Peptides against a protein of PDB entry 7BDX. Designs and how they scored, part 40

Target 1, 212 residues: chain A of PDB entry 7BDX
Amino acid sequence: EMGAAACTLLWGVSSSEEVVKAILGGDKALKFFSITGQTMESFVKSLDGDVQELDSDESQFVFALAGIVTNVAAIACGREFLVNSSRVLLDTILQLLGDLKPGQCTKLKVLMLMSLYNVSINLKGLKYISESPGFIPLLWWLLSDPDAEVCLHVLRLVQSVVLEPEVFSKSASEFRSSLPLQRILAMSKSRNPRLQTAAQELLEDLRTLEHN

## One batch from the design tools (peptide; made by RFdiffusion4, then SolubleMPNN)

Design b1_p10_5_s4 (from b1_p10_5, 3 letters changed)
Fold by OpenDDE base, seed 1:
Structure b1_p10_5_s4 (fold): chain B 212 residues (1-212), chain C 212 residues (1-212), chain A 10 residues (1-10)
Amino acid sequence: as target 1 above (212 residues)
Amino acid sequence: as target 1 above (212 residues)
Amino acid sequence: EPLWTSPPPP
């Protein structure tokens, strides 16, 4: 209870850039983000087929942690901190996204994907994430999720890769050979307008790259 | 570990007025401060003669909670929130200060006394605290502490009462009859310059009230 | 633009 309440308040106030700067300017930031990764990993490993109630104090705590990471990554100095000083946390997020099955822990997946998207706004962050082993297979694994919000954030992360020539050129062969084109085309017909738009834009970006 | 780390970060960022306003503007503030009181009470009750290591994760968590309460009370809207919506927490702090023996949990006592002092800056807060049952005996109990920092914050709280004619007049008879004058005079000779000054000022204020 | 998150309402 108390830990979840404190972490939820910290998440709420972290929606301000000034608060994120204050979190990172403190001497406790490194320790906090180190333990954050471990805590998220422990939670995902504990899911052992039991549907932990999505509303459990433990789930709320882990959502708050993932929310804080997302909000830290929303600002330039936060992205720089994560990529320079908390790489293990980014590696943990990538691993956990791979360990979770389609339809499993949807809310947590969304928050983790939002954090990775925010990190991808920094070229150094995008390079770091996209050069991670199994990154391209991970994107397609995540894109198989039945949840529209998960798929939306996967498409946004894919778009971040496609929009950066230096990053895309390194993975272009694997990307083109494994691209789930039929899945993306199906999403471009989604009744979810956000997912529909994101899939259409990505298909346009991909067409532009084939003609260049 | 993780709860203490999250709460410590929340404490650190709560040193800003804007962050305190964000904490209080959220819908989770009431629940958080309700659980805060319960958590602090549970910790103090668990001390059952075992010197819980002052550096334990549990101790650090409770210190962070008390620090957050102090920082909330440092601003006008925070004092108003505590006195209007979290009276049970103030009652808990007063109770815990009574339950702790001289020399016991010095750091926690200091934080709790600082929170009460900050609340006493508001006349409504000062009235609420000073009208609590056993308040005058509690001040003298706390002033028996061997710790100079505890005694300093007790003297500051006593001074807040003495400086407010409307509050002091209600307790003046009990206050004058129970005043540990020799203890305060001894503090006015302390080698701690902050304690020495606070004791001297209080003695001057008390002399002024005897001549009026 | 970067994404921000907040706790859900109670």
Scores: peptide ipSAE 0.463, ipTM 0.876, DockQ to the pose 0.400
Fold by OpenDDE base, seed 2:
Structure b1_p10_5_s4 (fold): chain B 212 residues (1-212), chain C 212 residues (1-212), chain A 10 residues (1-10)
Amino acid sequence: as target 1 above (212 residues)
Amino acid sequence: as target 1 above (212 residues)
Amino acid sequence: EPLWTSPPPP
């Protein structure tokens, strides 16, 4: 209980840029982010057995950790920190997103995808995650999720790849050969307006790239 | 491990007034401070058995909690919050300070005494703690500690009582009849310069009160 | 634009 409450408060205050700078300016940041990855990994590995109540203190704790990582990645120095000093955490997030089945741990998936999207704003971050083994297959696996919010954040991450020529050129052949175009077209007709818009914009960006 | 790390980061960032305001402005503050008291109480009750390594994650977690309470009490709205909405936490801190033996949990005692001192800056806070049953005997019990830093914070709390006429007048008879004058005189000769100064100032304030 | 997160309301 108390650990989840403390981590939830830390998550709440981490919505401030100055608080993120204070977290990163301390000598405890490296240790915290190292243990964060291990804790999230341990939690995801435990899901195969007991139906962990989504509202458990353990779940709330892991959500708070993923929320903190997202908020750290929201600022330039936070992205730099993650990409320079916490690459193992990024690798862990990519691994966990691959290990989770469609419809499993939706809230955690959303938070982890939001963190990867924020990392992708930095060219060094985008290069790092897009050069990860199996990244393109992972995007399509995640896009198979029935949850509209998961799919929305996958589309945003795909858009970050497509809009960066230096990154897209490296993956263009694999991307074009495996693109789930019918699924993205189905999302462009979604009743979820945010998903609909994101799918439409991505389809427009892809059409622009085919003409170049 | 992870809970202690998260709480330690929350402690570190709580050294900012704006972070304390953010903690208190949230809907989670009441729950957090309620559980804080319970957690500290559980920890102190567990000390009678195993020599909890002072560097254990559990100890670090409780130190971080006490540090957060101290930092909350450092600002006016934090003192108001504690005195209005978290009185049970203040009662718990007073109880735990009574339950701990001289030389036991010195770091925790210092943090708890610092929190009470900060609360005593507010007249409503000082009234609340000084009207607590057994408060004057508790001060003298705490002043029996061999640790100079514990004794220093006790002397500061005594000074807060003495310098407030509205509070001192209520306890003046009990205070004068039980005052460990020889111990305070011994502290005025301490090799610790901060303890020496605090004891000298308190003795001067007490002499001024006897002439009025 | 970067995404920010906060704890859900109770």
Scores: peptide ipSAE 0.463, ipTM 0.876, DockQ to the pose 0.413
Fold by OpenDDE base, seed 5:
Structure b1_p10_5_s4 (fold): chain B 212 residues (1-212), chain C 212 residues (1-212), chain A 10 residues (1-10)
Amino acid sequence: as target 1 above (212 residues)
Amino acid sequence: as target 1 above (212 residues)
Amino acid sequence: EPLWTSPPPP
């Protein structure tokens, strides 16, 4: 209980850039983000048994951790910290996104995808995550999710790859050969306006790249 | 582990006034401070058994909680919040300070005394804590501590009472009859300059009140 | 632009 309450308060205040700088300016940041990955991994591994109530103290704790990671990645120094000093956490997030089934832990998936999207704003971060083993198959696995918000954040992450020629050129053949075009086309017809726009924009970017 | 790490980060960032305002501006502050008191009480009750290592995760967690309470009480809105909405926490701190033996949990005593001192800056806070049952005997119990920093913060809290005529007048007879004058005189000769100054200043304030 | 998150309301 108390841990979840403290972590939730830390998540709430981490929405400030100055608070993110204060978190990172301390000597405890490295330890915190190391244990964060382990805690998230332990939680996801526990899900294969009892249906953990989405509102349990443990679930709320892990949501707060993922929210803190997202907010750290929202600023330049936070992205630099994660990519330089907490790569294991990024690897853990990628692994956990692969281990979760479609429709499983949607809230956690969204937060983890938001963190990866924020990391992708930095060229070094984008290179790191896109060069991770199985990254392209992982994106398509996640894009199979029935949740529109999961799919939206996957499309945003795909767009971050497509918009960076130095990154896209390394994976272009795999990307083109495995692209779930019918799924993206279906999303461009979604009644969800955010998902519709993101899918349409990605389709326009992809068409531009086929003519170059 | 993770709870202690998160709470320690929250303690570190709570040294900012804006972070304290953000903690209190959320809907989760009441729950957090309610559980804080319970967690501190559970920890102090566990000490009567095994010598808990001062550096355990549990100890560090409780230190961070007491540090957060201190930092909340450092600003006007935080003092107002504690005195209006978290009185049970203040009662818990007073009780726990009474339950701890001289030389036991010195670091925690210092943090709790710092929080009470900060609360005492507000007239409403000073009234509340000074009107608590057994407050004057508690001050003398705490002033018997062998630790100079504990004694320093007790003297500061005593001074806050002495400097407020509306508060001091209510307890003046008990205060004068039970005052550990020899102990304060011994502290005014301390080699610790902070303790020496605080004891000398209190003795001067007391002399001024005997002539009025 | 970067995404920010906050705890959901109760």
Scores: peptide ipSAE 0.463, ipTM 0.877, DockQ to the pose 0.414
Fold by OpenDDE base, seed 3:
Structure b1_p10_5_s4 (fold): chain B 212 residues (1-212), chain C 212 residues (1-212), chain A 10 residues (1-10)
Amino acid sequence: as target 1 above (212 residues)
Amino acid sequence: as target 1 above (212 residues)
Amino acid sequence: EPLWTSPPPP
């Protein structure tokens, strides 16, 4: 209980750039983000057993942790910190996204994808996550999710790869061979306007790359 | 572990007035401060058994909680919030200060006394804590502490009472009859310059009140 | 643009 309440307050105030800088300027930041990865991993591993109530203090705590990571990654110095000093946390987020089944832990999956998207705004961050083993298969695994918000954030992350020639060139063969084109085309017809737009933009970007 | 790390970061960033305003502007503040009191109470009650290591994650967590309360009480809107909406937390802090023996939990006792001192800056806060049952006996119990920093913060809280005629007049008879004058005189000769100054100032204020 | 998050309303 108390941990979830404290972490929820920290999440709320971390939506300020100055608060993110204050978190990172402290000597405790490294330890906090190390334990964050371990805590998120322990939570996801516990899901194979009892149906953890979605509104449990543990779930709310892990949401707050993932929210804080997202907000840290929203600013340039936060992305630099994560990619320079908290790579294990990024590796953990990628692993946990692979461990979760379609429709499983949707809220957590969205927050983790939002954090990875924010990391992808820096070329160094995009390189780091895209060079992770099995990154392209992971994107397609995640894109099989029935949740429109999960799929939206996967499409945004795919777009970050497609729009960066240096990153895209390294995975272009695997990407083209495995691209779930029919799934993306179906998303471009979604009733969710954000998903529809993101899928349409990605299809336009892909067409531009086929003609180049 | 994770709770202590999160709460330590929240404590660090709460040293900003804008962060305190952000904490208070959230819908979660009431719940957080309610659980804070309960958590501090549970910790102090656990001290009757095993010697909890002073550097345990639990101790560090409770220090961070008490530090956050102190920082909230440092600003006018924070004092107003505590006295209007978190009175049970103030009552808990007063109770816990009574439950702790001289020399016991010194760091926590200092933080709790600092929070009460900050609350005492508002006349409404000073009235609320000074009208608590056994407040004057509690001050003298706390002033028996061998720790110079505990005694310093007790003297500051006593000074807040003495300098407010409306509050002092209500307890003046009990105060004068029970005042540990020899202890305060000994503190005015302390090698701790902060304790020495605070004791000397209080003795001057008391002399002024005897002549009025 | 970077994404920001906040706790859900109660």
Scores: peptide ipSAE 0.464, ipTM 0.876, DockQ to the pose 0.399

Design b1_p10_6_s2 (from b1_p10_6, 5 letters changed)
Fold by OpenDDE base, seed 3:
Structure b1_p10_6_s2 (fold): chain B 212 residues (1-212), chain C 212 residues (1-212), chain A 10 residues (1-10)
Amino acid sequence: as target 1 above (212 residues)
Amino acid sequence: as target 1 above (212 residues)
Amino acid sequence: EPIWTAPPPP
């Protein structure tokens, strides 16, 4: 309980850039983000089969941790810190996204995907994430999720790859061969307006790349 | 471990007034400070006899909690919040200071005393603390501590009482009858310069009150 | 696409 409450407060204040700078300027940041990855991993490993996220202090704690990572990644120095000094945390997030089944831990998935998207705003972050083994299969695994918010954030991350020539060129063959085009087309017809727009934009970007 | 790391970061950033305002402006502050008191109480109750503070995650966690309370109490709106909305936490701190033996949990005592001193800067806070049952006996119990920092912070809190006519008048009889004058005189000869100064100032204030 | 911040739950 106390841990969840403390992390929730830390999450709230981490929406400030100055607070993120203060966190990163201390000697405790490295330890915190190391333990964060371990804690998130332990939580996901505790899930047996088709278990829904519990409305528990443990779940709230993990949400707060993922939220803090997202907010740190929302600023330039935070992205730099994560990619330079907390790569294991990024690796852990990628692994956990692969470990979770479609429809499982939807809220956590969204937060993790938001953090990865924020990291991807830096070319160095995008390169690091996209060069992870099985990254393209992971994107398609995640895109099979029934949740519109999960799919939205996957599409945004896919767009970060597609719009960066240096990154896209390295995976273009695998990307084109495995692209779940029918799924993306279906999303462009979604009743969720954010999902619809993201899918439509990605389809337009892909069409542009085919003509280039 | 994770809780201690998170609270340590929250403690660090709570040195900012803007962060304290953000903590207090949220709907989670009440819950956090409620659980804080409970957690500190559980820790102190777990101490059997002459147990020294362990260099443990639990100890670090409790230090961070006490540090956060101190930093919240360092600003006017924080003091107002504690006295208006977290009185149970103040009561808990007073109780725990009474439960601890001389030389026991010195670091925690110092942090708790610092928080109470900060609260005492507001007349409303000083009134609330000083009107707690057994407050004067508690001051003398704490002043029997062998630690110079504990004694220093007790003397500072005593000074807050002595310098406030409204508060001092209510306890003046008990105060004068139970004052450990020889102990304070000994502290005015301490090799610790901060303790020496605080004891000397208090003795001067007391002499002034005897002539008035 | 704009940077995303994650607000804490209410």
Scores: peptide ipSAE 0.227, ipTM 0.862, DockQ to the pose 0.262; fails the geometry check
Fold by OpenDDE base, seed 1:
Structure b1_p10_6_s2 (fold): chain B 212 residues (1-212), chain C 212 residues (1-212), chain A 10 residues (1-10)
Amino acid sequence: as target 1 above (212 residues)
Amino acid sequence: as target 1 above (212 residues)
Amino acid sequence: EPIWTAPPPP
């Protein structure tokens, strides 16, 4: 209870850039983000089957941690910190996204994907994430999720890769050969307008790259 | 581990007025401060004898909670919140200060006393604290502590009472009859310059009140 | 492209 409450408050105040700077300027930041990754990993590994108690204090605590990471990554200095000093946390997020099955821990996946997207705003962050082993298969694994919000955030991360020529060129062969085109086309016809738009934009970006 | 780390970060960032306002402006503030009091109480009640593992994660967590309360009370809107909406927490702090023996949990006592002193900056807060049952005996109990830092913060709280005529007049009879004058005089000769000064100033304030 | 912030649940 108390841990979840404290972490939830920290999550809330981390929406401020000044608070993010204060978190990172302290000598406790490295330790905190190290333990964050370990805690998230322990939670995911403790999930027996598809049963997630979404309303548990443990779930709330882990959501708050993932929210903090997302909000830190929303700030330029936060992205720099994560990419320079907390790479293990990024590796952990990528691993956990792979370990979770489609439909499992949807909210946590969304937060983790949001954090990765925010990190991808920095070219250095995008390079680091996209050069991770199994990154492209991971994207397609995540895109198989039945949840529209998960798929939306995957498409945005894919778009970040596609829009960066230096990054995309390194993976272009694998990307083109494994692209789940029919799945993306199906999403472009979604009743969810955000998912529909994201899929349409990505398809347009991909067409532009084929003609160049 | 993770709870202590999160709470420690929240403590650190709570040194900002903007962060305190953000904490209090959220719908989670009431619940957080309610659980804070309960958590601190549970910790103190779990202490078997005089053995405190000062470096335990549990101790660090409780210290961080007490630090947050202190930092909230350092801000005008925080004092208003505590006095108006979290009186149970103030009552808990007073109770815990009474339950702890001299020399026991020195650091926690200091933080709790600092929070009470900060609350006492508001006349409404000072009135609330000073009108609590057993307040004057509690001050003298705390002043019996062998720790100079505990005694310093007690003397400052006593001074806040003495310097407010409306508050002091209500307790003046009990205060004068029970005043540990010899103890305060001994502190005015302390090798600790902060304690020495605080005791000297209080003695001067008391002399001024006897002549008026 | 909008930077994502994750607000806490109400």
Scores: peptide ipSAE 0.236, ipTM 0.862, DockQ to the pose 0.278
Fold by OpenDDE base, seed 2:
Structure b1_p10_6_s2 (fold): chain B 212 residues (1-212), chain C 212 residues (1-212), chain A 10 residues (1-10)
Amino acid sequence: as target 1 above (212 residues)
Amino acid sequence: as target 1 above (212 residues)
Amino acid sequence: EPIWTAPPPP
């Protein structure tokens, strides 16, 4: 209980840029983010057995960790730190997103996807993520999720790749050959207005790239 | 490990007034400080058996909690919150200081004494602490500690009582009848310069009160 | 804004 409460408070205050700078300016940041990845990995590996109650202290703790990573990645110096000094954590997040099944740990997937999107705001971060082995297949796996919020964040991450010519050129062949166009078209007709809009915008961006 | 790391980061950032305000402005502060007291109490009660390595994750976690309380009490709104809404935590800290033996958990005692001193900066806080059952005997028990840093913080807390006429008048009879004058005189000759100075100043303040 | 912040749950 207490660990989850403390981590949740840290998550809440990490919405401040000054707090993120304070976390990163200390000698403890490297250790913290190293253990963060290990903790998240251990949690996801434990899910195969008991239906961990989504509201358990363990779940709340891992949500807070993922929230902290997201808020750190929302800040320029935080993105720099993650991409330069915590690449193992990024690799862990990508791995966990691949290991989770559609409909499983939806809230955690959303937080992890938000963190990856924030990292992808930096060209160096986007390059690192997109050059990860199996990244394109992972995006399509994640788009198979029945949850509209998961799919929304995947579409935004796909859009970050598509809108960066230097990154898109490296994956363009694989991307075009495997694009789940029918699924994205179905999302453009979703009753979820945010998902609908994101799918429409991505389809427009893709059409623009085909004409160039 | 991870809980202690997260709480230690929260401790580090709680040195900022804005972070303290953010913690207190949320709906989670009451629960956090309630569980803080319970956690600290459980830890101290566990010490009677195994020599808990002072550097254990559990010890580091409790130190971080005590550090957070200290930093919250360093801020005016934090003192107000503790005195108005977390009195049980203050009672727990007083209890734990009484339960710990001389030389036991020195670092934790220092942090708890620092928190009480900070609370005592407010007249309402000083009144609350000084009106606690057994407060004067507790001060003398704590002055029996062989650690100079513990004794220093006790002397400062005693000085806060002595320098506030409204508070001192209520305890003056018990205080004068039980004052360990020989021990304070011995501290005024300590090789520790901070302890020496604090003891000398307190002795001067006491002499001034006898002439009034 | 394109940047995501993750507030703690209510």
Scores: peptide ipSAE 0.234, ipTM 0.862, DockQ to the pose 0.294
Fold by OpenDDE base, seed 4:
Structure b1_p10_6_s2 (fold): chain B 212 residues (1-212), chain C 212 residues (1-212), chain A 10 residues (1-10)
Amino acid sequence: as target 1 above (212 residues)
Amino acid sequence: as target 1 above (212 residues)
Amino acid sequence: EPIWTAPPPP
């Protein structure tokens, strides 16, 4: 209980750039983000077969951790820190996103995807994430999720890759050969306006790349 | 481990007034400070007979909690919140300071005393603390501590009471009858310059009150 | 590209 409460407060205040700077300016940041990855991994491993008590203190705690990572990645110095000093955490997030089944741990997936998207704003971060083993298959695995918010954040992450020629050129062959076009087309007809727009924009970006 | 790390980071960033405002502006503040008191109480109760592993995650966690309370009380809105909405926490801190023996849990005592001192900057806070049952005996119990930092913070808290005529007048009889004058005189000869100065200032303030 | 801030749930 107390840990979840403290971590939730830390999550809330991490929306401030000054708080992110303060967190990262201390000698505790490395340890914190290392333990964060381990804690998130332990939580996901515990989900195998158990009724997802979404409202458990443990779940709320892990959501707060993922929220903190997201908010840190929302700031330039936070992105730099994650890409330079917390690569293991990024690897953990990618792994956990792969370990979770479609429809499982939706809120956590969204937060983890938001964190990766924020990291992708930095070219170095985008390169690191996109060069991760199995990254393209992971995107399609995640895009099979029935949840519109998960799919939205996947589409945005895909868009970050597609809009960066230096990164996209390395994966373009695999990307084109495995692209779940029918799934993206279905999303472009979604009743969710955010998902609809994101799918349409991605389809337009992909068409532009075919003509260039 | 993770709880202690998160709470330690929250403690660090709580040195900012804006962070204190953000913590208190949320709907989670009441719950957080309620659980804080309970957690601190549970920790102190567990110390009976056990080797104080000062470096345990539990100890570090409780230190961070006390540090957060101190930093919240360092800000005007934080003092207002504690005095208006978290009186149970203040009562808990006073109780725990009484439950701890001289020389026991020095770091925690210092943080708790700092928090009470910060609350005492507000007249309403000073009134509340000083009107607590057994407050004057508690001050003398704490002043018997062999640790110079504990004694320093007790002397500062005593000074806050002595310098407020409206508060001091209510306890002046008990205060004068039980004052450990020889102990304070011994502190005025301390090799610790902070303790020495605080004891000298208090002795001067007390002399001024005898002539008025 | 919009930066994502993740506020805690109300």
Scores: peptide ipSAE 0.235, ipTM 0.863, DockQ to the pose 0.317

